# Peptides against a protein of PDB entry 4HTP: the designs that were tried, part 47

Target 1, 231 residues: chain A of PDB entry 4HTP
Amino acid sequence: SQTVASHVPFADLCSTLERIQKSKGRAEKIRHFREFLDSWRKFHDALHKNHKDVTDSFYPAMRLILPQLERERMAYGIKETMLAKLYIELLNLPRDGKDALKLLNYRTPTGTHGDAGDFAMIAYFVLKPRCLQKGSLTIQQVNDLLDSIASNNSAKRKDLIKKSLLQLITQSSALEQKWLIRMIIKDLKLGVSQQTIFSVFHNDAAELHNVTTDLEKVCRQLHDPSVGLSD

## One batch from the design tools (peptide; aimed at target 1 V8 F36 W40)

Design b2_p23_5 (made by RFdiffusion4)
Pose (drawn by RFdiffusion4):
Structure b2_p23_5 (pose): chain A 221 residues (1-106, 117-231), chain P 23 residues (1-23)
Amino acid sequence: SQTVASHVPFADLCSTLERIQKSKGRAEKIRHFREFLDSWRKFHDALHKNHKDVTDSFYPAMRLILPQLERERMAYGIKETMLAKLYIELLNLPRDGKDALKLLNYGDFAMIAYFVLKPRCLQKGSLTIQQVNDLLDSIASNNSAKRKDLIKKSLLQLITQSSALEQKWLIRMIIKDLKLGVSQQTIFSVFHNDAAELHNVTTDLEKVCRQLHDPSVGLSD
Amino acid sequence: DEEEEEEQKEFWEELIEEEEEKN
């Protein structure tokens, strides 16, 4: 019943992605990612130490790291133009004000929102990766259910409980373009030698994370 | 960045240790 994702601050995923994006070279981008992946695996063993048929995996984090491969969740129905309106309303931004104009006159949208949010209020987030995933699920379902009000509420929960950095990365997760500077092939190859292959056949990100959870155990086994 | 890496490593070490003590 328990998951690694319930124990990991979304902030630690975001700080990892930030350092990846910031790194100039491939080797350094891989290092930052590998450290988070390796810690996740060590904690997985400690958490599920004496457990039976464990289905937990790196999937809750991997689906955020490779969001373009997201298949379980339906479309979010979220445009950058409406996030701008949501922030203007939420932050009580005067429309003639400098910050409101930056959002309205839209180095992607996530960065503009980052610069707007950085000097403001909350500096430390509180959400875990699991809670972020649960809320993204509600947003995708409510888009399918044509409930734009429930989408606003769920997105408000995500936004108001998160730091500027988390919000920058959450936006990019919703738009599905992280701009990390490291390819999907590279990310799969760091995770597992066989991961790129398994994803080609299955187009199933959770299956790949679960089946190839152990790096020393290949597809042949 | 280095300080963040150290703090994150320490967080992981402490979280794993707590789970080992519980087990």

Design b2_p23_5_s1 (made by RFdiffusion4, then SolubleMPNN; from b2_p23_5, 11 letters changed)
Fold by OpenDDE base, seed 3:
Formats: sequence, C-alpha cells, structure tokens
Structure b2_p23_5_s1 (fold): chain B 231 residues (1-231), chain A 23 residues (1-23)
Amino acid sequence: as target 1 above (231 residues)
Amino acid sequence: DEEELKKLRERFEKKIEEFEKKN
C-alpha cells in the first residue's frame, strides 16, 4: 500500500537523527525532529489528499526513533558481537587486523575519538571508507527488513536473518548503518528524552502511550497535532 | 558530513514538492 514511509529515504531519517545527536541544546534537538515530522505530515497530506480515514501515520518512523517502545516486532536476537562478526566477514577484514579488533573490542578505547562502548560509532568509522556514500532504502523497506529479522529470529532461521541483514548493510551508507545499528540495539543516544519526542509529536502522545503502550495507536490517533484525543 | 546530510534533507523536500506537483 501507499505509505509515506514508502517514499521517505531512510537516509533522511538518519540525517535528522545525526543532527539531533550533534545538537547541544534541547531546543535545537527539538527543532530538527520537528522539521522532519512536519515534512512527514506535509507529505502525508499530499499523498492522501483524496483519501480520508487512512491508517497511514508517523508510526514507521516513530518505531525507529523510539525502538525501545517497539511492541509489534519481536526481538531481533542481534547483539554487537554478532554484528561485529558479520562485518568482519562481509568486509573481509583480517581477523587480527586493527579494524576487526576495534569491532570485537569496541568497549576498549583504541583511539582518540572516545567512542569506547559505542559499537555503532566504532562501526561507522570502520565502514566509512568501505561503504556506499548513498543508501537506497526507504523507511518502509528498512522496517520490512527488520520485520523479517524479528520473524526469522522467532523461527530460528539464522540464514534468513543473515540475508536480511546483508540487504540492509549493502544498501546503506556508513552513516545509515550507524543509526540502523542503534535502532537494532535500541539505543539511539540522541540526548533527548522519550517524553520530549512525544511532546513534540503531540501534546497527548505521552499520556496515550502510557495508557495503551501502543505506539502505532499513538501515531494514528494523534496524527493531527491540532486534534486532541478528546476531540 | 553535515553538508551531505543537508543535501539529503533537501532531496527529500524536493521529492515532496515534486510529488505535490504531480498529484
């Protein structure tokens, strides 16, 4: 079906997240998120201008921004160590080489960047000289692949998990992979609280989520920032 | 790179505009 997520590049979300992370002040962080959200809503209105009562919403993006609140998709079964091994294999990194060791020992400081303990950042620097500059995935495609990973994890189909991961990796830039990793690990390190994200999305979002714990419902029912839950 | 990130945003916005014009 036609969704906003099918048109929005994953790279755009990642660029927004990068801006948020790099911003020092709460106000700047909020601004970047709001700009993305406003663009999304504008595109939604354009896409669905001839259709009322659509179920399409910000949910495809929101579930990537707040991955710790994911309830529809089950566990990926993916940890940093698995990703490290996958990257070593995929990139054909020497096992005793600097980059392989950085990925495997990501918790130990190895350089001047101070990225110890942040696997996604370590991966980013390893990937940067090796990956495509531009990704090709939409937000919908990313979610589809993540759905596949979760489903296949539940089914214990490791081969299919690897297949989906490879599709994600090979179609993503280093920066996109940085954020994808953080989404999978469920720690974006944005420096802005969940409550702030909800507040920017809609004034009633936090309350509705607290009651329902349903992120899709929150996004769908509170799609219009001017229409409250009680309206 | 921040400039590249900006370009990505602009590309998305352009896509929105093109979509709006076409539909």
Scores: peptide ipSAE 0.107, ipTM 0.715, DockQ to the pose 0.577
OpenDDE base, seeds 1, 2, 4, 5: peptide ipSAE 0.062, 0.038, 0.081, 0.081; ipTM 0.645, 0.636, 0.675, 0.695

Design b2_p23_5_s2 (made by RFdiffusion4, then SolubleMPNN; from b2_p23_5, 8 letters changed)
Fold by OpenDDE base, seed 3:
Structure b2_p23_5_s2 (fold): chain B 231 residues (1-231), chain A 23 residues (1-23)
Amino acid sequence: as target 1 above (231 residues)
Amino acid sequence: DEEEERRLRERFEELIKEFEEKN
């Protein structure tokens, strides 16, 4: 049951996403994504050197990079307002204080920073001085916790949802939480299109996804960039 | 950017090495 995702820190994915977001131009954004993907594939080859029939693929990362295409996991039932309230509680922020108000009124411009309307960015600045420097979660662990949240949302187990969220939050840096929030809200703001992500992953990825709408199948069947659908 | 990419690659290489040493 070993997977690449069980070894790769979530922080490394977030760092890559941060670099992509900050990069100017499509080419530079693509380069950062490609580097992460190539490293992932190399690790996959090493991890599964003597095992050809594995289901492991880039899917655990891809579903976080393209969360709007998630079909396996049900809805989280989490909105910005819920997260705001949770952070206020967890961080023991005064309700009438500036930081609490920033979180609750994230759509209202409060300064010169163009962060209005981006809850994740606002949360980041509130969290940065209050959170640990380095998270401890792997990509697999993040997905497991997100699975738990979705499952418990469907089951209307609010207490268990909160438990999983708290685990995510307390084991993540401010930067990791920024991206985690965006994954949950399903808006990464990378500045690169879905089609671009697919094209970098594999030449046939967009086509296969259009037919199957199954992101895992896309990642598994097209794991090798040199092997096409027709091969 | 190049430095960060290099560091990321090195991290993965280290993970591979650690895995191979343990197995």
Scores: peptide ipSAE 0.273, ipTM 0.821, DockQ to the pose 0.571
OpenDDE base, seeds 1, 2, 4, 5: peptide ipSAE 0.279, 0.253, 0.271, 0.163; ipTM 0.825, 0.811, 0.822, 0.660; seed 1 fails the geometry check

Design b2_p23_5_s3 (made by RFdiffusion4, then SolubleMPNN; from b2_p23_5, 9 letters changed)
Fold by OpenDDE base, seed 5:
Structure b2_p23_5_s3 (fold): chain B 231 residues (1-231), chain A 23 residues (1-23)
Amino acid sequence: as target 1 above (231 residues)
Amino acid sequence: SKEEEEELKKRFEQLIKEFEEKN
């Protein structure tokens, strides 16, 4: 069955997240999220116009926006150090070079940007002059690759983990990789609370999540903002 | 910022249009 996530570029989610992060006020952050969500719902309605019983929902995007609430896929087993080493290898960075050292020692303030401790930002600046301007992955494809990583981590198949990571990296822009890293590390630094995200999604979302702890169930049951839990 | 939001909206509208043209 067709899903909205199979059509929406991962780049569009990342651009939205970037706007949210850059916004100073809560209201502005909410506006950017609402715009993406409304567009998603509009596409959902068009895509499923003749189909009433669909399992498709905002879940593919929501699980990337709130990765700390992920319960379906197991742990990735990926840390910043692993990503640093992977980037050094992939980009053929000199091991003793400035960029390699920045990635490996991301916690140490070595740069002018004040991004110490934020691996994703350090990676972004290293990647920006070296990566494609536009990625080719959909949200569905990103989730499929992340599922693969989690599954292979559970199975202790390190080579297959690397393969999936390389596919993510080689098909993503620097900006997309910045956000992908944050999704994997489970720290988006959006400056907006989980409660706010849920409140924008649906009035009953926080309550349903508190009871079920199932993000997919929340997204499916509350996919229509006009239909409440009691309906 | 508003221009970027409008661009996103237009992209989604284009996706809808493309889907409707194929079906």
Scores: peptide ipSAE 0.332, ipTM 0.845, DockQ to the pose 0.638
OpenDDE base, seeds 1, 2, 3, 4: peptide ipSAE 0.315, 0.297, 0.320, 0.314; ipTM 0.836, 0.827, 0.838, 0.835

Design b2_p23_5_s4 (made by RFdiffusion4, then SolubleMPNN; from b2_p23_5, 9 letters changed)
Fold by OpenDDE base, seed 5:
Structure b2_p23_5_s4 (fold): chain B 231 residues (1-231), chain A 23 residues (1-23)
Amino acid sequence: as target 1 above (231 residues)
Amino acid sequence: MEEEEEELRERFKKLIKEFEEKN
């Protein structure tokens, strides 16, 4: 079945997240998230106009925005050191070169930007002059690849993990990869609380999540912002 | 910031239009 996530570019989610991160005030952060969510819901309504019983929801995006709440997908088994090594290989970076050392020693404050300890930001600056300006992946495709990574990690299929990571990397811009890394590491650094994200999504979302701990159920049951849990 | 938000809205609007034209 067709889903909103199969149509929405991953780049559009990443640009929204970037705006949220750059915004200083809570109100501005909320506005950027709301704009994306409202646009998503409008597209959902258009896509499913003639279909009442759909399982499609905001879940594909929500699980990337709140990756720490992911329960369906198992652990990726991916850490910053693995990503660093992968990027060095993929980008053919000299191992003793400045950029390779930045990736490997991301915790050491060597840069002028004060990004020490934030691997995603360090990776972004290394990738920016080397990667595509525009990615080609949809949100659905990103989730499919992440599912593959988690499944293959469970199965201890390291080669297949690498294959899926390469697909993600080669089809993504530097900005998209920055956010993808943060999703994998499960730290988006948005500067907005989980409670705020839920409150913007639906008034009852936090409560339902507290009871069910199921992000998909939250997104499905509370898809319509005007329909509450008691309705 | 408002311009970027508008651009996002327009992209979604385009997606909707393209879908409606195909159905």
Scores: peptide ipSAE 0.434, ipTM 0.880, DockQ to the pose 0.643
OpenDDE base, seeds 1, 2, 3, 4: peptide ipSAE 0.424, 0.418, 0.423, 0.413; ipTM 0.876, 0.874, 0.876, 0.872

Design b2_p23_6 (made by RFdiffusion4)
Pose (drawn by RFdiffusion4):
Structure b2_p23_6 (pose): chain A 221 residues (1-106, 117-231), chain P 23 residues (1-23)
Amino acid sequence: SQTVASHVPFADLCSTLERIQKSKGRAEKIRHFREFLDSWRKFHDALHKNHKDVTDSFYPAMRLILPQLERERMAYGIKETMLAKLYIELLNLPRDGKDALKLLNYGDFAMIAYFVLKPRCLQKGSLTIQQVNDLLDSIASNNSAKRKDLIKKSLLQLITQSSALEQKWLIRMIIKDLKLGVSQQTIFSVFHNDAAELHNVTTDLEKVCRQLHDPSVGLSD
Amino acid sequence: SADVEQAMAEWEALMAEREAEAE
């Protein structure tokens, strides 16, 4: 019943992605990712130490790191133009104001929102990776159910409980373009030698994370 | 429980180290 994702601050995923994006070289981008992945695996063993048929895996984090491969969630129905309106309303931005104009006259949208949010209010987030995933699930379901009001509410929960950095990366997860500077093939190869292959045949991110959870145990076994 | 607490302490120390290095 328990998951690694319920114990990991979304902020730690975001800080990792930030350092990855900021790194100039491939080796350094891989290092930052590998450290998070390795910690996740060590904590997985400690958490599920004496457990039986464990289905927990790196999937809750991997689906955010490779969001373009997201298949379980339907489309979010979220445009950058409506996030601008959501922030103007939420932050009580005067439309003649400098910040409102930056959002309206839209180095992607996530960065503009980052610069707007950075000097403001909350500096430390509170959400775990699991809670972020649960809320993204509600947004995708409510898009399918044509409930734009419940989408606004769920997105408001995500936004108001998160730091500027977490919001920058959350936006990017919703738009499905992280701009990390490291390829999908590279990310899969760091996770597991066989991961790129398994994903080619299955197109199933959760299956890959769960089946190839152990790096020393290959597809052949 | 102790193993879980230890694993989280090690992870939190690593994240703190990386934040200090980024300064």

Design b2_p23_6_s1 (made by RFdiffusion4, then SolubleMPNN; from b2_p23_6, 15 letters changed)
Fold by OpenDDE base, seed 3:
Structure b2_p23_6_s1 (fold): chain B 231 residues (1-231), chain A 23 residues (1-23)
Amino acid sequence: as target 1 above (231 residues)
Amino acid sequence: MEEVERALREMRERMRRAEEEAK
C-alpha cells in the first residue's frame, strides 16, 4: 500500500530540520515544524481520499524527528568512531590528513567553527565539497535502511550493516547525511523539546505517549489534530 | 538556506498538486 513516506523525499524532512535548527526563536522553530506537518497531513488526505481506514500516519517522519523514542527497531550499534572510519574509507581520506583527523577528533575541533562535539557538523563540512549528488531517498527508504541496520546489528552481520550504511551515504547529500547521522546517534540538536514537538503535533500527544510509549500509536490515533483521545 | 527553502517550496508544491489531482 502507498504511504505518504514513500512519496516524501528525505531531503524535504532534512530541509525542514535545518530550518528549525537555524531558527533562533521557539515560535519560528514551531512554525517550520507545523508547516511540514500540515503539508504532510494534507498530502495524506489527498493520497488516502478514497480510503478512510488506513494505518498510514506521520510515524515514519516522527520516529526520525524523535529518534530517542524509537521502540520498534533495535539499537543500531553505530557510534561516531565507526562512522568516522567509514567516511575515511569511503572518501579515501588520508588517515593523517586534516579531514580524517577532524572526523576522528570531532570532540576537539581545530577549526573556527564552534562545532566541538558535534560529529554531524564535522562530517557535513567534510562531505560538502565531496558530495555533489542530489539525494534520492524517500523517508520510507531511509526507514527501511535503518530497519535493516538494526536487524543486522542484532544478528551481528557487520558486512550487511556496512552495505546499508553505504547505500544511505551514496544516495544522500551532505546535508541529508548530517541529519541522518544525528538520527542514528539520536541527537538532532533542534533546540526544541520533545514536549514541544508533541504539543505541535497534537494537544493529547504527550499524554498518550506517556501512557503507551508507542510513537506509532500516538501518530495513528492522533493523526487528526481536531480529534482527541476521548473521541 | 536558499537550497533548503527551495526544497521546502518544491515539497509543498508537490503536495499541493497531489491534493488538486485528488479533487
Scores: peptide ipSAE 0.078, ipTM 0.734, DockQ to the pose 0.055
OpenDDE base, seeds 1, 2, 4, 5: peptide ipSAE 0.069, 0.064, 0.062, 0.077; ipTM 0.701, 0.693, 0.698, 0.716

Design b2_p23_6_s2 (made by RFdiffusion4, then SolubleMPNN; from b2_p23_6, 14 letters changed)
Fold by OpenDDE base, seed 4:
Structure b2_p23_6_s2 (fold): chain B 231 residues (1-231), chain A 23 residues (1-23)
Amino acid sequence: as target 1 above (231 residues)
Amino acid sequence: MEEIEKAKEEMQKRMEELEKEAE
């Protein structure tokens, strides 16, 4: 079955997240999220115009925006240190070189960008001159690869985890990888609360999530912003 | 089909706008 997520570039989501992060005011943050959401809903309506009973929803995007609420896929088993080692290997960075040391010692203030403790930002600066300018992955493909990582982590298949990570990395820009890392680590640093995200999505979203703890149900049942829980 | 293409163009435009802001 066709999904909106199979058509939306992961780069579009990452661009939206970057705009949200850079925005100082709550209103601007909300605007950027709303624009992405409205575009998604419009695409959904166009894609499913002749199909009333679809299971497709905003869930594929929402689970990346609120990764701490992910319940469908299990833990990735990925930490910053693993990613650092992977990048050093993949980029063939000298182990005693400046960039390798930045990745490994990401918690130590280097005094340059104030990014101490934010591995994703440190990775971004290392990746920017070395990786593709534009990624090619859709939101669906990113979720499929993340599902694979989680499944293989549960199965203790480290080689397959590495394979899926390499697919993500090699097909992503530095900016996309920055956000991907934050999704994996489950800390987006958007400066907007979960409640705000839910409120923008649907007025009843926070309530339904509090009861069900099921992000997919929230996205599916409250797909239409005009249809409430009581309707 | 036309509506889908238009939606894709809008998405592409948003991505391009960020590229310009990052320069």
Scores: peptide ipSAE 0.336, ipTM 0.847, DockQ to the pose 0.685
OpenDDE base, seeds 1, 2, 3, 5: peptide ipSAE 0.072, 0.280, 0.076, 0.075; ipTM 0.675, 0.837, 0.677, 0.678

Design b2_p23_6_s3 (made by RFdiffusion4, then SolubleMPNN; from b2_p23_6, 14 letters changed)
Fold by OpenDDE base, seed 2:
Structure b2_p23_6_s3 (fold): chain B 231 residues (1-231), chain A 23 residues (1-23)
Amino acid sequence: as target 1 above (231 residues)
Amino acid sequence: SKEVQEALEEWQKKLKEAEEEAK
């Protein structure tokens, strides 16, 4: 069955997240998220116009926006050091070169951008001149690859983990990879709280999540903003 | 359907605008 996530470019989510991060005020941050959500719901309505009782929801996007709340997918087993080594290899960076050292020593202030400790930002600047300008992955494809990584981590299949990571990296822009890294590390640095995200999604979302701790259930049951828990 | 195509085009437009703003 077709899902919204199978049509929405991952790049659009990343662009939205970038806008949220760059926005100074809470109101602007909320606006950008709301616009993305509204577009998603509009597309959902169009896609499922002739279908009753669909299970499709905002969950594929929500689990990337709130990766700390992921309960379905197992741990990735991926750390910054692993990604650094992978990028050095993939980009054929000299190991003693400036860019390789930036990736490996991401916690050390380099003095240029104040991005000390933010591996994703450091990676972004290394990737920007070297990667595709536009990615080709949908949100569904990103989730499928992340599922593969988690599954293979559980199975201790390091080679398959690397394969899936390479697919993600080679099909993503520098900006998309910045956000992908943050999703994997589970720290988006959006500057908005989980509560704010839930409140924009649905008035009852925070309450339902507090009870169930099931993000998919929250997205499915509260898909319609006009239908509450008591309904 | 026409509606699905239109919705997809809106996403594409939004993405393009965002990319242009980032440049």
Scores: peptide ipSAE 0.092, ipTM 0.731, DockQ to the pose 0.660
OpenDDE base, seeds 1, 3, 4, 5: peptide ipSAE 0.067, 0.065, 0.066, 0.073; ipTM 0.693, 0.696, 0.683, 0.706; seed 3 fails the geometry check

Design b2_p23_6_s4 (made by RFdiffusion4, then SolubleMPNN; from b2_p23_6, 14 letters changed)
Fold by OpenDDE base, seed 1:
Structure b2_p23_6_s4 (fold): chain B 231 residues (1-231), chain A 23 residues (1-23)
Amino acid sequence: as target 1 above (231 residues)
Amino acid sequence: MEEVEEALEEMRKRMEEAEEEAK
C-alpha cells in the first residue's frame, strides 16, 4: 500500500527540523512544524482521495520527531563512540588526525563554536566537505533501515547493523546525517517540548498519548485535526 | 494524480527554500 512516507524525502523532514532548531522564538518554531504537518495532511488527502479505509498517518514522521516515545522499534544498541569509529573507518580518517580526534573526544570543548557534547554537530562539520549535497532516501526508507538496525541488534548481528548504517550514511547528506544521528541517539534538541509538538498536531494528542502510550494510535485516531476523541 | 503532483511540488519548493536559507 502507498504511504505518504514513501513519497516524502527524508531531506524535507531534516530541512524542517533545521528551520525549527535555528528559529529563536517559540512561535516561529511552531510555525515551521505546522507548515510541514499541514503539507503532509494535504498530501495524504490527495494520495488517498479514492481510498476510504487507510491506516496511513503521520506516524512515520512523528516517530522520528519524537524518537524518545518509540515503543514499536526495539533499541538500536548504538552509541556515539560506535558512530565515531564507524565514520573514521568509512571516511578513512587518520586516527591521529584532527577530525578523528574531534569525533572521539566529542565531549571535550575543542573549538569556539560551543558544540561540545553534541556529537551530531561535530559529525556534521566533519561530514560537510566529504558527503553528497543531496540525499536520496524517503522517510519510509529511513524507517525501514532503522527497523533493520533494531531487529539485527536484538539478534546480535553486528555485521548486518553495520550494513544498514552504511546504507543510511552513503545515501544521506551531511545535514541529513546530523539529524539521523540525533534520531538514533533520541535527542533532537529542537527547543520545543513534547507537549508543544502534540498540541500543534492535535488538541487531544497529549491526552490520548498519556492514556495509551502508543504514538501510532495517536497519529491514526487524531489524523484529522477537526475530529476530537469525543467525536 | 494532479493533486499528488501539486503536493510534491510544494514539498520540493519548501526543501529548496530551506536549503537557500541554510546557506
Scores: peptide ipSAE 0.052, ipTM 0.668, DockQ to the pose 0.703
OpenDDE base, seeds 2, 3, 4, 5: peptide ipSAE 0.048, 0.044, 0.039, 0.114; ipTM 0.650, 0.647, 0.649, 0.724; seeds 2, 5 fail the geometry check

Design b2_p23_7 (made by RFdiffusion4)
Pose (drawn by RFdiffusion4):
Order: structure tokens, then C-alpha cells, then sequence
Structure b2_p23_7 (pose): chain A 221 residues (1-106, 117-231), chain P 23 residues (1-23)
């Protein structure tokens, strides 16, 4: 019943992605990712130490790291133009004000929102990776259910409980373009030698994370 | 049970500490 994702602050995923994006070289981008992946695996073993048929995996984090491969969640129905309106309303931004104009007159949208949010209020987030996933699930379902009001509420929960950095990265997760500077093939190869292959056949990110959870155990086994 | 996570501790630091206390 328990998951690694319930124990990991979304902030730690975000700080990892930030350092990855900030790194100039491939080797350094891989290093930052590998550290988070390796810690996740060590904690997985400690958490599920004496457990039976464990289905927990790196999937809750991997689906955020490779969001373009997201298949389980339907479309979010979220445009950068409506996030601008949501922030103007939420932050009580005067429309003639400098910050409101930056959002309206839209180095992607996530960065503009980052610069707007950084000097403001909350500096430390509270959400876990699991809670972020649960809320993204509500947003995707409510888009399918044509409930734009429930989408606004769920997105408001995500936004108001998160730091500027988390919000920058959350926006990118929703738009599905992280701009990390490291390819999908590279990310899969760091996770597992066989991961790129398994994903080609299955097009199934959760299956790949679960089946190839152990790096020393290959597809042949 | 695993120890509680400390304030301002990162996930990697918490993992190291869990393994150290288990040792």
C-alpha cells in the first residue's frame, strides 16, 4: 500500500531538475539525475524491506521527468494564456502593473512565472511527489469531465502550496516540455540498459519502471 | 519503522541517515 512517492518532497525532484537544466555538460546533467534515481532505489529497498508483491516503482517521478511520454493521464486542458489569468487573479495583480504585463504579453512561460513568484510569500513548498501526481490526476479527469471549475480549484491547490521553483517545474510538467538539455534516450539509458528497448515495444512508462526497477536484472530475465 | 524525516533534510540525506541507523 505504501509508496516512495509519498515520502519524497516534490521540491527535491524540482531542485534536481533545476540543477540538470542549469548544468552545461551531459555528464553533469546525468550525475544530478543519477543521484536522485539512486537515492530513490535505496529508499525503495528500506521502505519495502520485508514486503511481498510490490508494485511501487520510479514511475511517479519518471512520469514527471519524461512528461511527453505520459499516457495514463488524459490531456490537462491547460493553456499558458489561462495560467496568466489565474496568476493575475490569484496574486491580485493590477493589470497595468509590471508583473501582470509580463504574464499577459507572453525563456518559456514557466520562467516568466518563476520571476514573478520568486520575490513573493511562500519560499518553501509542502507537497510530496505523490500529492502532486494525485492533483494532476484530478486536473486530467476534470478536463475529461468538462469541469473547468474543478480544474481551477485543483490547480489552485497545486500552485498556492508550492514555492516558485516548484511552480516553474510544475508548469513545465503540465506543458510537457522540461527543456532539460538531456535526451529521453539518455534518461532511459541511465535508468536501465534495457529501458529504451522496453519502452519501444510497450509504449508503457509504468511497465518499464516496474519491470526494470532493478538495474542488475535485465529484460532477458 | 523508518525514522522521521528531519526539518530541512533532503531526500538523499534522509536516505543516508535511514541506512546509517539501520547499520
Amino acid sequence: SQTVASHVPFADLCSTLERIQKSKGRAEKIRHFREFLDSWRKFHDALHKNHKDVTDSFYPAMRLILPQLERERMAYGIKETMLAKLYIELLNLPRDGKDALKLLNYGDFAMIAYFVLKPRCLQKGSLTIQQVNDLLDSIASNNSAKRKDLIKKSLLQLITQSSALEQKWLIRMIIKDLKLGVSQQTIFSVFHNDAAELHNVTTDLEKVCRQLHDPSVGLSD
Amino acid sequence: SLPSRKENETFAEYVDRVLEEQE

Design b2_p23_7_s1 (made by RFdiffusion4, then SolubleMPNN; from b2_p23_7, 10 letters changed)
Fold by OpenDDE base, seed 1:
Order: C-alpha cells, then sequence, then structure tokens
Structure b2_p23_7_s1 (fold): chain B 231 residues (1-231), chain A 23 residues (1-23)
C-alpha cells in the first residue's frame, strides 16, 4: 500500500532536523518539529482521502527521529570506526592524509570547528566538497536500507551490509549523511528531549509508550492529535 | 495523481499546494 514515507524525501526530514539543531530556544526547536509533523499529517489525509482503514502513520519518520527507541529492527552492528574506514575506502582518501586522520581520530580536537567527539559533523565536512548536493532517497527507502543492514548484521553477512551502506551513501548529500550517521549511531544531538518530541506528537504519547514500549503502536493509535487514549 | 515537487520547494509548501489542488 502507498505510504506517506514513500513520497517524502529523506532530505525534508534532514532539513527539519538541521533547523531544530541550529535553533537556540526550545520553542523554536518545537516549532520546526511541529511544522514537519503537521505537514506529514496533512499529506496523510490527502494521500489516504478515500481509504479510512490504513496502517500508515508517522512511524517511519518517528523511528528515525527517536532511533534509540527502535525495537522492530535488530542492531546494525555499525560503529564510528567502521564508518570511518568505509569513507576512507569509498572516497579513496590517503590513509595518512588530513581527512582520513580526522575520521579515524574523531575524538581528538584537531579541527577549528570544535566538533571533537561528533563523528557525524566531522564526516559532514569531509563529505561536503566530495558528495552529491542533493540526495534522491525517500524516508521509506532509507528505512528499507536500514532494515537490510540490520537483517544482514544478524545473518553475519558483512559484504551485504557494506553494499547497503554504499547505496545509502552514494544517494545522499553530505547533510543527509550527517543525519543518517546520527540515526545509525542513535544520537541526534537535537537539543530537545524525547519527552518534548512525544508531547508535540500527542499529549498521550509518552504515557502510551511507557506502557507499550511500542513506537509503531504509539504512532498508529495516536495518529490523530484530537483523539486521546480514553476516547 | 500527486503533483510533482517543484525545485527548491519545501515540504510544507508542497503539502499546501497538494491540498489546494485537491480542493
Amino acid sequence: as target 1 above (231 residues)
Amino acid sequence: ALPARAEGESFAAYVERVLAEEA
């Protein structure tokens, strides 16, 4: 069945996350998230206008925004060191070169940007002059590739993991890759709490998640912000 | 059929356009 996630570019989510991260105040961060969410819900209503009983929800986006709450897919088995090595190989970076060393020693403050310890930001600056300006992946495609990575990790198929990662990387801008890395590592650094994200999504979201620990169920059951748990 | 996304069009702007065309 057709989903909202199949129509929303991953770039749209990344742009929203970038705005949230750059915003200083809680209120401004909330505004950017709310705008994306409202657009998603409006698009859902338009897309499914003639179909009342759909299972489609905000879940495909929510599981990327709150990746630490992911329970459906297994662990990726991916660390910063693996990504560093992959980028060095993919970009054909000299092993003793400045950029390769930045990726491998991302915890050491060697740069002027103060990005020590944030692998995704270091990767972004390395990728920016080398990668596509605009990505082509939808949110659904990103989730499909992440599912593939998790499945192949469980099956210990390292070659297929690499294949899926390469597909993600080669079809993504530097900005999209920054956020993709943060999703895989499960640390978005948005400056807004999980509780705030749930509160903006639905007043009862935190409560339902606390009981069920099922993010998909939360997104489906509380899809309509006007319909509560007690209704 | 959904309209094609315009170059540089934001998600919010696109959705508003979709809604306007369906109305």
Scores: peptide ipSAE 0.641, ipTM 0.941, DockQ to the pose 0.726
OpenDDE base, seeds 2, 3, 4, 5: peptide ipSAE 0.637, 0.639, 0.638, 0.638; ipTM 0.940, 0.940, 0.940, 0.940

Design b2_p23_7_s2 (made by RFdiffusion4, then SolubleMPNN; from b2_p23_7, 10 letters changed)
Fold by OpenDDE base, seed 5:
Structure b2_p23_7_s2 (fold): chain B 231 residues (1-231), chain A 23 residues (1-23)
Amino acid sequence: as target 1 above (231 residues)
Amino acid sequence: ALPAREEDESFAEYVERVLALEA
């Protein structure tokens, strides 16, 4: 079935997240999120103009923005150390080289950027001169690959996990990979609370999530900002 | 049919272009 997520590049979400992170004030952060959300809703209406009963919603994006609230997808089983080793292998980095050591010792304040403890930022700077300028993945494709990783982790299929990770890495820019890492580790560091994200999405979103703990249900039932829980 | 994305076109700009073609 046709979904908004199948038409939105992952780069668009990452660009929005980058703008949110760089913004200092709450109001500016909210503006960037609202602009993305409004564009999504407008596109949904256009895409589904002749289809009234669709299950398509903001859920594919929301589950990447609030990955700590994910309940459908099982654990990835991926830590920073595993990603570091993968990047060293894929990029053919010398193990005793500067970049390999940065990735492995990401908690040590050796960097000029003050990014100690933020693996995603360290990875970004290593990847920036080595990766594609523009990725090719849609939000749907990213979610499909993440689903594959979680499923294969549960099944203890390490080779298939590696295959899906390779697809994510080889088809993503350095900026997209920074955000992908943060989604996998479940720490986006946006500087905006979960409550704020829900409040911008829909006035009743926080309440519905508190009761159901189902992010997809929140996105589907409250897809229209003008229709409340009591309607 | 949806138009193709232009180079350096934002998501918001693309959506506005899509909406303009349907009017």
Scores: peptide ipSAE 0.673, ipTM 0.949, DockQ to the pose 0.662
OpenDDE base, seeds 1, 2, 3, 4: peptide ipSAE 0.665, 0.663, 0.666, 0.665; ipTM 0.947, 0.947, 0.947, 0.947

